# Designs tried in a protein design run: peptides against a protein of PDB entry 3S8F. Part 10

Target 1, 157 residues: chain A of PDB entry 3S8F
Amino acid sequence: VLTLFVAVPSLMTAFTVAASLEFAGRLRGGRGLFGWIRALPWDNPAFVAPVLGLLGFIPGGAGGIVNASFTLDYVVHNTAWVPGHFHLQVASLVTLTAMGSLYWLLPNLTGKPISDAQRRLGLAVVWLWFLGMMIMAVGLHWAGLLNVPRRAYIAQV
Target 2, 166 residues: chain B of PDB entry 3S8F
Amino acid sequence: DEHKAHKAILAYEKGWLAFSLAMLFVFIALIAYTLATHTAGVIPAGKLERVDPTTVRQEGPWADPAQAVVQTGPNQYTVYVLAFAFGYQPNPIEVPQGAEIVFKITSPDVIHGFHVEGTNINVEVLPGEVSTVRYTFKRPGEYRIICNQYCGLGHQNMFGTIVVKE

## One batch from the design tools (peptide; aimed at target 1 L72 V75, target 2 F27 T34)

Design b1_p10_5_s1 (made by RFdiffusion4, then SolubleMPNN; from b1_p10_5, 5 letters changed)
Fold by OpenDDE base, seed 4:
Structure b1_p10_5_s1 (fold): chain B 157 residues (1-157), chain C 166 residues (1-166), chain A 10 residues (1-10)
Amino acid sequence: as target 1 above (157 residues)
Amino acid sequence: as target 2 above (166 residues)
Amino acid sequence: DLEALLLLVY
């Protein structure tokens, strides 16, 4: 079995999710090639958080192909590149999905809707988290390409 | 109408799948281009060589640090390196400038890293396996060896030095 | 090279 064969079902899943989002956006009145994106519920942190996670997951997934490639992995393995990849996959996608899940779950479990202030704060949190994670992840990937070692407190660049 | 909605979803899925397939080929092409234009520094994995980690300190080419650097030909050396908790042997490793160095690296205890700053030498060192890396130091000086694989409480202090002599 | 490309997906 080829290592990159795992990318096939992953890509299928990713683009199926994208198709679902497009349909949802168009159902909400979005038109044209990109109008459906604007029509999505960007005012709901339960929606925004996992979507931002998915956006971070895209470059992370591309990095996964690099990491799974025999020859390319030699260049990046055990450098800062690897933590960069993990922070996109775990600290972005998983964490933001968890945040989004809580924003949906807690109101349903308690029967109490979130206040408008809580909603706005939630949006601020997830966007700031995403931005911070993108800066960190890009920095780590860049450092990795400059051969900064993983799991070391010192480096010469 | 749920039926119409399902058909619409399927149409979007087909479009996105087609896009996905197209992007796959684009990525493959980009990788191919990168490999064709930026192949410098890529070192393929060598043949698997095994050793007994329980005896590597007592017998064989890794047993005596004073005999770790072996000249195998004109401007060719083999260096037998042990990565252990928590350091490298020999330390320092002394090699001449401009010589082709074959590092044979193994571990008597746990998994370690062998990352040489200022070079593209970066390998994991597994007990029972010999990692082989070929490199030529073009510049004299000191090169720091860093363990980039967690190996225990002293991991952060696990360093070595390669001294390249003129 | 071609060999490296083939090994990429291995």
Scores: peptide ipSAE 0.012, ipTM 0.792, DockQ to the pose 0.092
OpenDDE base, seeds 1, 2, 3, 5: peptide ipSAE 0.006, 0.000, 0.006, 0.000; ipTM 0.799, 0.740, 0.793, 0.759; seed 3 fails the geometry check

Design b1_p10_5_s2 (made by RFdiffusion4, then SolubleMPNN; from b1_p10_5, 5 letters changed)
Fold by OpenDDE base, seed 5:
Structure b1_p10_5_s2 (fold): chain B 157 residues (1-157), chain C 166 residues (1-166), chain A 10 residues (1-10)
Amino acid sequence: as target 1 above (157 residues)
Amino acid sequence: as target 2 above (166 residues)
Amino acid sequence: DLEALLLLVE
């Protein structure tokens, strides 16, 4: 009940953030239904990191609703599905948001902008992190559906 | 200019909120449909049953592993299982093929898992509570019981076996 | 973005 209750405002918040992104993209010259996405500052790791976190959070949020369902939870509970959900929520959204925050915070604290090399390295780190998280999450969710147990070193498959 | 910007922001927010609500209903509908069409094999929750974990080893149906398997009908059995640090009792659990088995599982010490490989049996076992699970083994053989809830230093070695006889 | 990553790897 609590999870489902929190799911509603969380979903509303997510789409409000999306609205802000669309507005920003259109202000930057993006046009059409999807053109505003390309207009966003994808060259800035401080932007890319939290956005990728949000993208990973989408399937994680859906999984949260599944985990909160009594009958569906019986299928996935204490399987590899649960760690998959955690890695999407914590290691994707929270961690990438923290990483993105550092790319903004450190230049402001030092009073010096990041170099182009540092910027490119930051982009590489963020994208590789996202890719790794997606591979891990898909694998864990799939394993969970195959009844691979959580907190065990053995499995039937 | 500020008013124009505010109106634009509001328009996008309203659009995305509407989309959000629509998607919410779609997700709820999909979950409802799945639950309505795929309810077969769900183990029904039983009544909450309590037991004293401090005495469960000394008296009652869990006290003697030789008496753990009780025939309750022509093709029905109740099995009283203890999950403890670090194993299961009785071990092995011997049951006949095709019989309806009611597992009554509890713990004398800490929380454990009871995950039977090759089945949909997967429950947490809490001290002071009795977990009830009903299952019919259609195929003979050995089924491993795995603890999937951390229970201490020996957790990774905590296994049991169910032997289904023809 | 992904393009930037590819350029960095090259």
Scores: peptide ipSAE 0.023, ipTM 0.788, DockQ to the pose 0.020
OpenDDE base, seeds 1, 2, 3, 4: peptide ipSAE 0.005, 0.000, 0.000, 0.018; ipTM 0.806, 0.768, 0.802, 0.803

Design b1_p10_5_s3 (made by RFdiffusion4, then SolubleMPNN; from b1_p10_5, 4 letters changed)
Fold by OpenDDE base, seed 4:
Structure b1_p10_5_s3 (fold): chain B 157 residues (1-157), chain C 166 residues (1-166), chain A 10 residues (1-10)
Amino acid sequence: as target 1 above (157 residues)
Amino acid sequence: as target 2 above (166 residues)
Amino acid sequence: DLERLLLLVF
């Protein structure tokens, strides 16, 4: 009942975060429709990680509408589509947010800033994680649309 | 100043909120379009039918696998299938090509899946409920049934077969 | 189609 209306608060939350990012980017000197994005601190893994998580969350959120839809869920339910969805939601957004949180938290707790080498390594980790998650998620969604079942080690295709 | 910054933030929030609502409508529209143009058959939802899982093995249409396939018309059959830990009965399920098959599936124990490869048959099977699926096999051959709902230690080995005869 | 749309939302 009212399954799609769950999307309303979710979208409100997501785009409120986006509004905060826009404001932050503009404060950092970004101008125009997209210039604020470039002005964000993409050199900081504590920032990049959760933002990449949000990017992964976008297609996942769209999939959430599908999964919560009675008629469309019938097509995708208990197929590889479902793992594809929650890997975007959990293994991308939640996990990357956790990673980003650690990149911020540990220096503060220890009182020691991360080295430049550690920063670069951190950036590599979160970008590679994001890339891997996108590949896996796309594959799982695609497989799901081909009716590959979840929780099975064999499939027709 | 703080007031100017606050107003700017509010403006951005309002803009993004409006965008979010617009996107919601776009998604709904896309779904509606997909449904309107979708030509693939969708298995209709049946009415809720209940059964006692504690007695389903002893009495009723699921009790005897040899009586599981019932001809209900010239080209129409009902197949009473049990999904259990860890398999299906009858196994194999033998049906004729081109006949309308009504599967009535239930479980005596835990929740299982009933996923038939090469078809759009994909339902969960709940103890105490009867899942009804209607399908017509156009091609003869063997169709594998896969449990796609975790049901215990033997879940990964839970398979069945539908044999469609010419 | 309308019924399907309604089933989508509810």
Scores: peptide ipSAE 0.013, ipTM 0.786, DockQ to the pose 0.087
OpenDDE base, seeds 1, 2, 3, 5: peptide ipSAE 0.012, 0.012, 0.012, 0.006; ipTM 0.801, 0.757, 0.792, 0.767

Design b1_p10_5_s4 (made by RFdiffusion4, then SolubleMPNN; from b1_p10_5, 4 letters changed)
Fold by OpenDDE base, seed 2:
Structure b1_p10_5_s4 (fold): chain B 157 residues (1-157), chain C 166 residues (1-166), chain A 10 residues (1-10)
Amino acid sequence: as target 1 above (157 residues)
Amino acid sequence: as target 2 above (166 residues)
Amino acid sequence: DLLALLLLVY
């Protein structure tokens, strides 16, 4: 009940954020159906990190609804599917949002701007984290669908 | 101005709402399709059934492992299984191939898992409650039961076996 | 990431 109740506001928040991003991208000179995406500040790790987190949240959020359904949860419960969901929601979304927040917050708190080298390193860290997390999450979800158990050292397959 | 910006945002929100809803339905449909094509043979059955975990080992259908497998009809069996720290009883569980098996599983101590490898049987077992699962084994052989719910220091070693006979 | 953060605070 709680999951489904939270799902609706979360979805509303998600498309509102997306709408805000589109608006911002168009204000930055982006045109057409997808041109606004390219116009966003992809050179800033404080921006890239939470956006990548949001992208991971889409399948993760859908998975949350699946986990809350009686019929589907019976199949995926206590399988590798569950940690796959967690790694999208927590280790991806929350972690990347935290990373992005720190890349903005620390320079502002210290009064020291980030160097170009630090900026590039930050971008590399964020992208590598996201890609690694997506590989792991997809693998865990797939394994879960193949009925690989959670909290077991021996896999079914 | 703020009014024009608001209208523009609303238009984008409408588009993204439609896209998000469509994507959600497609995603759920794909998962449902995958589950339907890759899993089969397990049906949760029965009403919520309670049992006293403090006496389940001494009296009732779970008390004697030798009487745990009960034939309830032609090609139909009920198996009374205890999940405990750290194992299952009876062990092994012997059932005929092709028979409809109703597992009634409970615990005398803590919460355990009942996951049968090679099948989609996967339920949590709570002390004081009876988990009921219906399944038909189509292939003879040995099926390993594993605990997928952390239940203590011996959790990783908690295994059982179902032997399906021809 | 930790290294990057340490360098930012340095």
Scores: peptide ipSAE 0.020, ipTM 0.751, DockQ to the pose 0.016
OpenDDE base, seeds 1, 3, 4, 5: peptide ipSAE 0.006, 0.017, 0.012, 0.014; ipTM 0.799, 0.791, 0.783, 0.766; seed 1 fails the geometry check

Design b1_p10_6 (made by RFdiffusion4)
Pose (drawn by RFdiffusion4):
Structure b1_p10_6 (pose): chain A 157 residues (1-157), chain B 166 residues (1-166), chain P 10 residues (1-10)
Amino acid sequence: as target 1 above (157 residues)
Amino acid sequence: as target 2 above (166 residues)
Amino acid sequence: WLERILENLF
């Protein structure tokens, strides 16, 4: 029960952050129900990386609520589902957010500029990392529901 | 406009939060339902039941695997199961279909998992402790036990079998 | 797998 309550701050974060992004999209001219998304600064890796991380957090958090549901944990406990869940949370959102900081924080700390080429390369890196985490989340959640255990060298069997 | 967008955002946020809370409460009620049904039998016994891992193969209910299945009620069997590096005894565990099975599971060495494929049986096995879970097998046949807690280099090949007789 | 989910929810 208390774990289901720990989920409320992230459910609140989902709205406060989504409304903040929608407000920014509207300031930048975006209209429609989706125009506000397209009008956001998708050429800036510092923007893109946490946003993509937040997108993967939606299934990441859904799996966490499942794991927190006591008897429902007996379906997924110590299976590949669990790494599927935590790659979405820490290996995607937390890691992508830190990667995006290379693009505003590093210049601030070192005075070293980020070139146009380095910016594009950062875009590719955060997209590939995000997409790779999403594909693996699919493989691990599914294999977990099929009772494949975590922490196993299953290629040797 | 900022004032307006702000007001509207807070108003709908309050709505979302109430909905999100109502949804979490429904899940809490659904979990409470499972806890009142026979499916909750796989929840391990909360009572502490200490044993000694260094003598469990020599003395006590785990010393003779052939004697591991004991009828404890008219439709009940207790099964003493040893999860060890890297196997389970007895092998196979043989039980009748439709009977309640109380698995008492311990380990002489390291922590092992006990995950019966196709069931909700999924319990950690700690040396020095007895893990007790309950389940009734409705379908006869062979069930594979998977070790789902890393117990060393033999972990990926650590399996056992439950045969549910007709 | 679906059966087990449904048993643990319903």

Design b1_p10_6_s1 (made by RFdiffusion4, then SolubleMPNN; from b1_p10_6, 6 letters changed)
Fold by OpenDDE base, seed 1:
Structure b1_p10_6_s1 (fold): chain B 157 residues (1-157), chain C 166 residues (1-166), chain A 10 residues (1-10)
Amino acid sequence: as target 1 above (157 residues)
Amino acid sequence: as target 2 above (166 residues)
Amino acid sequence: AAELFAEALF
């Protein structure tokens, strides 16, 4: 149980980021419990990508707590559950953050803003990436719970 | 003003932190419940049993596959299993249906996996350590053992079989 | 998936 306190700083960080998003949305004119979400710059792939990464990171973080449990780790260890977990953590949050960073960095380095076409393409890319990652992650976690082994080409399901 | 702004920000942060802590306790509670209700086949806080991987093939309970299945009591057996590059010993493992089986698994060479299809048996096998798993097969038939930890070029072909007899 | 998760935990 004490080992799970390692999750406290991570959760604190996650929710402070969420609070920052709320604050930003309210500064942009959003009001009410959820109006601030709509006020965020969803037309900018440099913003959308990291946010989608954060959304994927939430279930991944919950899975991290599961993986840290002695009893629950016995159930999920070396099953497809594990790849599902790190794909959410790395291929979602880290990768999407990197993608978003590029959408900001390259225009600044070149001194040329992205075109509207490039912006729309960027939005399509990050949303499709997120969707694909969620499908794959759900599938892997599901397979893991069905006792599909990791690092094996066969499974009884 | 600046003071009012800081106060508002702090209020939001405190709210989210409270939610975070609440969720943490929910997960802890779920884990505690699982631990309390799902202890079958798991030996919590078991002492780590160690062996010498360099001699395990030559002496001791793992040395002779013909004597690997030991009856320890009425309807109770201990099975001494070696996971090695690239297979399992004994193979097949023959046990009776409905018996309580204690698997004692170790490796003479590298780290392997021991994943039994159709069961919750899934452990890593480390040289120098003995993995202990308790299980009762309720249905007769063949259960495949799969190595789910990379152990070399033959990893993908490393399989075993447990035969449960009526 | 949620049902399977619940089954695994409870």
Scores: peptide ipSAE 0.017, ipTM 0.793, DockQ to the pose 0.386
OpenDDE base, seeds 2, 3, 4, 5: peptide ipSAE 0.015, 0.013, 0.016, 0.016; ipTM 0.756, 0.784, 0.791, 0.762

Design b1_p10_6_s2 (made by RFdiffusion4, then SolubleMPNN; from b1_p10_6, 5 letters changed)
Fold by OpenDDE base, seed 3:
Structure b1_p10_6_s2 (fold): chain B 157 residues (1-157), chain C 166 residues (1-166), chain A 10 residues (1-10)
Amino acid sequence: as target 1 above (157 residues)
Amino acid sequence: as target 2 above (166 residues)
Amino acid sequence: AAELIAESLF
């Protein structure tokens, strides 16, 4: 029970970030339950990337609870499930956040705004990255549940 | 306007509370799904048992692979398995169909994995500790043992076989 | 793509 309480601070952090996004969206003219989402700057890869990372982190966080569970960890430990979890937590959230940060940082460091072509390319990159990562992660989790081992090039299943 | 601000805050709180409750149910559903997809059931962790990895090859039940399979009852066996760089002993492990098998697995060198495909047997093997797993093979045939913990240059080739006899 | 990245760096 105490181990699962680790999820509480994480959820609080997640909700705080979400609340910040909602506030920002509403300041930008978004209204209603979901209208604030549309009002966010989805045309900016520096924004889209970390948000997609957050979306990937949600199922990853749920998986974290599974991995930390005594009985359930026996099922998933050292299977393809674990790499699936990693790719949601690190290769999605952390990586996409880094990518998004780069889209903001480089223009500021160089003093040169990104061109429209660069912006569109950036959007394509982060969306394709997210899509690929989600496909991979789902596949790995699925394989893990079928007892496909990690760190093995072959599987009986 | 403090009143408007307060009302907005309350709306946010209600929304996120509802979301948090929804997520709670999602988490419960995921747990239930994970349990349901594992048809072999949950195996609890055994008691901690230790062994000296420096002498395990010389003395004790793991020393002779020819004596690794010990009948402990009419339909019960204990199998003393060593996972080492880079293989398993005994290999193959021969056990009868339908018998309750207690695997006692340890390592003389580094951490290895003991993953038996087609079963729910999947444990890490630590030097100095004995991993205990109980399993009954219902189907005869060959079951491959895979090392799923990196253990060195030969890790990818570290395989064993369990042969279940009718 | 490489050219676009280069334009961002310089």
Scores: peptide ipSAE 0.027, ipTM 0.795, DockQ to the pose 0.012
OpenDDE base, seeds 1, 2, 4, 5: peptide ipSAE 0.026, 0.024, 0.023, 0.026; ipTM 0.805, 0.773, 0.789, 0.777

Design b1_p10_6_s3 (made by RFdiffusion4, then SolubleMPNN; from b1_p10_6, 4 letters changed)
Fold by OpenDDE base, seed 4:
Structure b1_p10_6_s3 (fold): chain B 157 residues (1-157), chain C 166 residues (1-166), chain A 10 residues (1-10)
Amino acid sequence: as target 1 above (157 residues)
Amino acid sequence: as target 2 above (166 residues)
Amino acid sequence: ALELIAEALF
């Protein structure tokens, strides 16, 4: 029962992060309901990577509520759904955040800014990673709903 | 104005928080409703039944695969299944179509999975514990049992078969 | 698959 209550502080954190992004976008000159999104620094892989991670984390978080549900977990437990869930949480959010952190940290530690070529390559990497991860995650969740077991190389479906 | 923007952000945040709490309530209510009105497919958690994994192969209902299928009523059976490294016993498990089957599953060694394809039977099998699953096979044929919990080098080849007879 | 889900939940 207490497990489901974890959703409350998690959602509060998510909305706080979103509010922080909105504030940052508005400070950068964004206007209107959605104009602040465009004003965010989408040319910086150190920013883009963790934001893409957060986007992947949204369906992952929703899946967390499903997995924590007694009745719904019976359907999805130890199916391909589960690896789909944690690939969104770990391989998307954590991994992309780590990538973004490195793009920020290394230039600061070395005192040398990244080149424009490195910046562009970084953007390509994080976007391609996100795209591939979303395809894989959707596939795994779908397979899980089709009763494909996890940790198995063969399934009836 | 930055001050107006900040106030608007706070208002949106409060609104979204209220919405999220309302949705949580709705989801909990829907789950509760489902449990109250649609319980036919839900396998409730039973009492913890324990066994000694070191002796389960030598004595008791799991010891003899030939005696694993026990008729407990006119159309009711209990099947005592062992999941072990790396297979299931009995194998195949033979049961009649349309009968209520109670699977009693345990392990003599490590944690295994018991996933029956074509069914909603999907449980973890822990040494020292008995997993109980009730199911009625409506269609005759062969159903593959898959281990979906990594259990060692032979995990990928750990399969069983349930044969449902007409 | 949908039938399995329905069987489990409904």
Scores: peptide ipSAE 0.025, ipTM 0.794, DockQ to the pose 0.413
OpenDDE base, seeds 1, 2, 3, 5: peptide ipSAE 0.021, 0.025, 0.006, 0.005; ipTM 0.804, 0.779, 0.788, 0.761

Design b1_p10_6_s4 (made by RFdiffusion4, then SolubleMPNN; from b1_p10_6, 4 letters changed)
Fold by OpenDDE base, seed 3:
Structure b1_p10_6_s4 (fold): chain B 157 residues (1-157), chain C 166 residues (1-166), chain A 10 residues (1-10)
Amino acid sequence: as target 1 above (157 residues)
Amino acid sequence: as target 2 above (166 residues)
Amino acid sequence: SLELFLEALF
């Protein structure tokens, strides 16, 4: 249990980012416990993507603690659970952050602003990606708990 | 202005840090809860046992598949299993229903997986180490062994069978 | 499947 305190620095980092988001939202006029969230620029795919990545990272982080636990890891190790965790950590947070970065970077590199149509399409892509990742991740975690093996094309269940 | 902004950021950071710590304790509590309610799923690690992978096929309890199943007591057996590229021996593994089976699994070549469908048996098999798993099969039938650790070109087809006899 | 997932997890 004491070894799980290794998670503290990671949590501190993650929630520092969250603190920055809250500050930004409040600067944009958001008030109350949740009003600052609504005030964030949800119309910008460059913003939405990494935020959705962060949201997906939360259950992934919890899973990280599970995977690091000696007793619980025996249950989930080399099952579909592990790919599920990976897709939350890498294919959600990292990938969506990269996607969001591109929505900012490309317009700056080209010197041309993104069109409204491109913006809307970008939002659709990001949200669909997130939805797909969540469905897949839940499925993989569920399958893992049912002892579906990793790196196998067949399973009893 | 900058000072005010920094103070505001600090206040929010403190709040989120507190939340972070709270979540840590929640996770610890969840682990404790899982252990308390799902104790049957917890298999403690055994003592480390070593073997020479270069000679394991030539001498010792893994050398002869015909002698792999050893009765160690009333309704107790030890099964010496080799996981190799690309299969298991003995294959099939025949054991009686209701008996306590101790699997002693090792590899002569590379790391393999030993995942028995329908059971909670799931271990990595390392050359030079002996994996020990204790299990009692309550239902007769065939149980498939799956390699769930990549071990080479034939990994996807590496299967074994445990036959539990009535 | 979320419900089943939660049931399996806890």
Scores: peptide ipSAE 0.025, ipTM 0.788, DockQ to the pose 0.176
OpenDDE base, seeds 1, 2, 4, 5: peptide ipSAE 0.023, 0.018, 0.023, 0.020; ipTM 0.796, 0.757, 0.788, 0.759; seeds 2, 4 fail the geometry check

Design b1_p10_7 (made by RFdiffusion4)
Pose (drawn by RFdiffusion4):
Structure b1_p10_7 (pose): chain A 157 residues (1-157), chain B 166 residues (1-166), chain P 10 residues (1-10)
Amino acid sequence: as target 1 above (157 residues)
Amino acid sequence: as target 2 above (166 residues)
Amino acid sequence: FFYVYFRLLS
């Protein structure tokens, strides 16, 4: 029960952050129900990386609520589902957010500029990392529901 | 406009939060339902039941695997199961279909998992403790036990079998 | 949640 309550701050974060992004999209001219998304600064890796991380957090958090549901945990406990869940949370959102900081924080700390080429390369890196985490989340959640255990060298069997 | 967008955002946020809370409460009620049904029998016994891992293969209910299945009620069997590096005894565990099975599971060495494929049986096995879970097999046949807690280099090949007789 | 919940009951 208390774990289901720990989920409320992230459910609140989902709204406060989504509304903040929608407000920014509207300031930048975006209209429609989706125009506000397209009008956001998708050429800036510092923007893109946390946003993509937040997208993967939706299934990441859904799996966490499942794991927190006591008897439901007997379906997925110590299976590949669990790494599927935590890759979405820490290996995607937390890691992508830190990667995006290379693009605003590093210059601030070192004075070293980020070139146009380095910016595009950062875009590719955060997209590939995000997409790779999403594909693996699918493979691990599914294999977990099929009772494949975590922490195993299953290629040797 | 900022004032307006702000007002509207807070108003709808309050609505979302109430909905999100109502949803979490429904899940809590659904979990409470499972705890009142026979499906909750796989929840391990909360009572501490200590044993000694260094002698469990020499004395006590785990010393003779052929004697591991004991009828404890008219439709009940207790099964003493040893999960060790890297296997389970007895092998196979043989039980009748439709009977309640109380698995008492310990380990002489390291922590092992006990995950019965196709069931909700999924319990950690700790040396020095006895893990007790309950389940009734409704379908006869062979069930595979998977070790789902890393117990060393033999972990990926650590399996066992439950045969549910007709 | 619901899929896993119905899987648990099944």

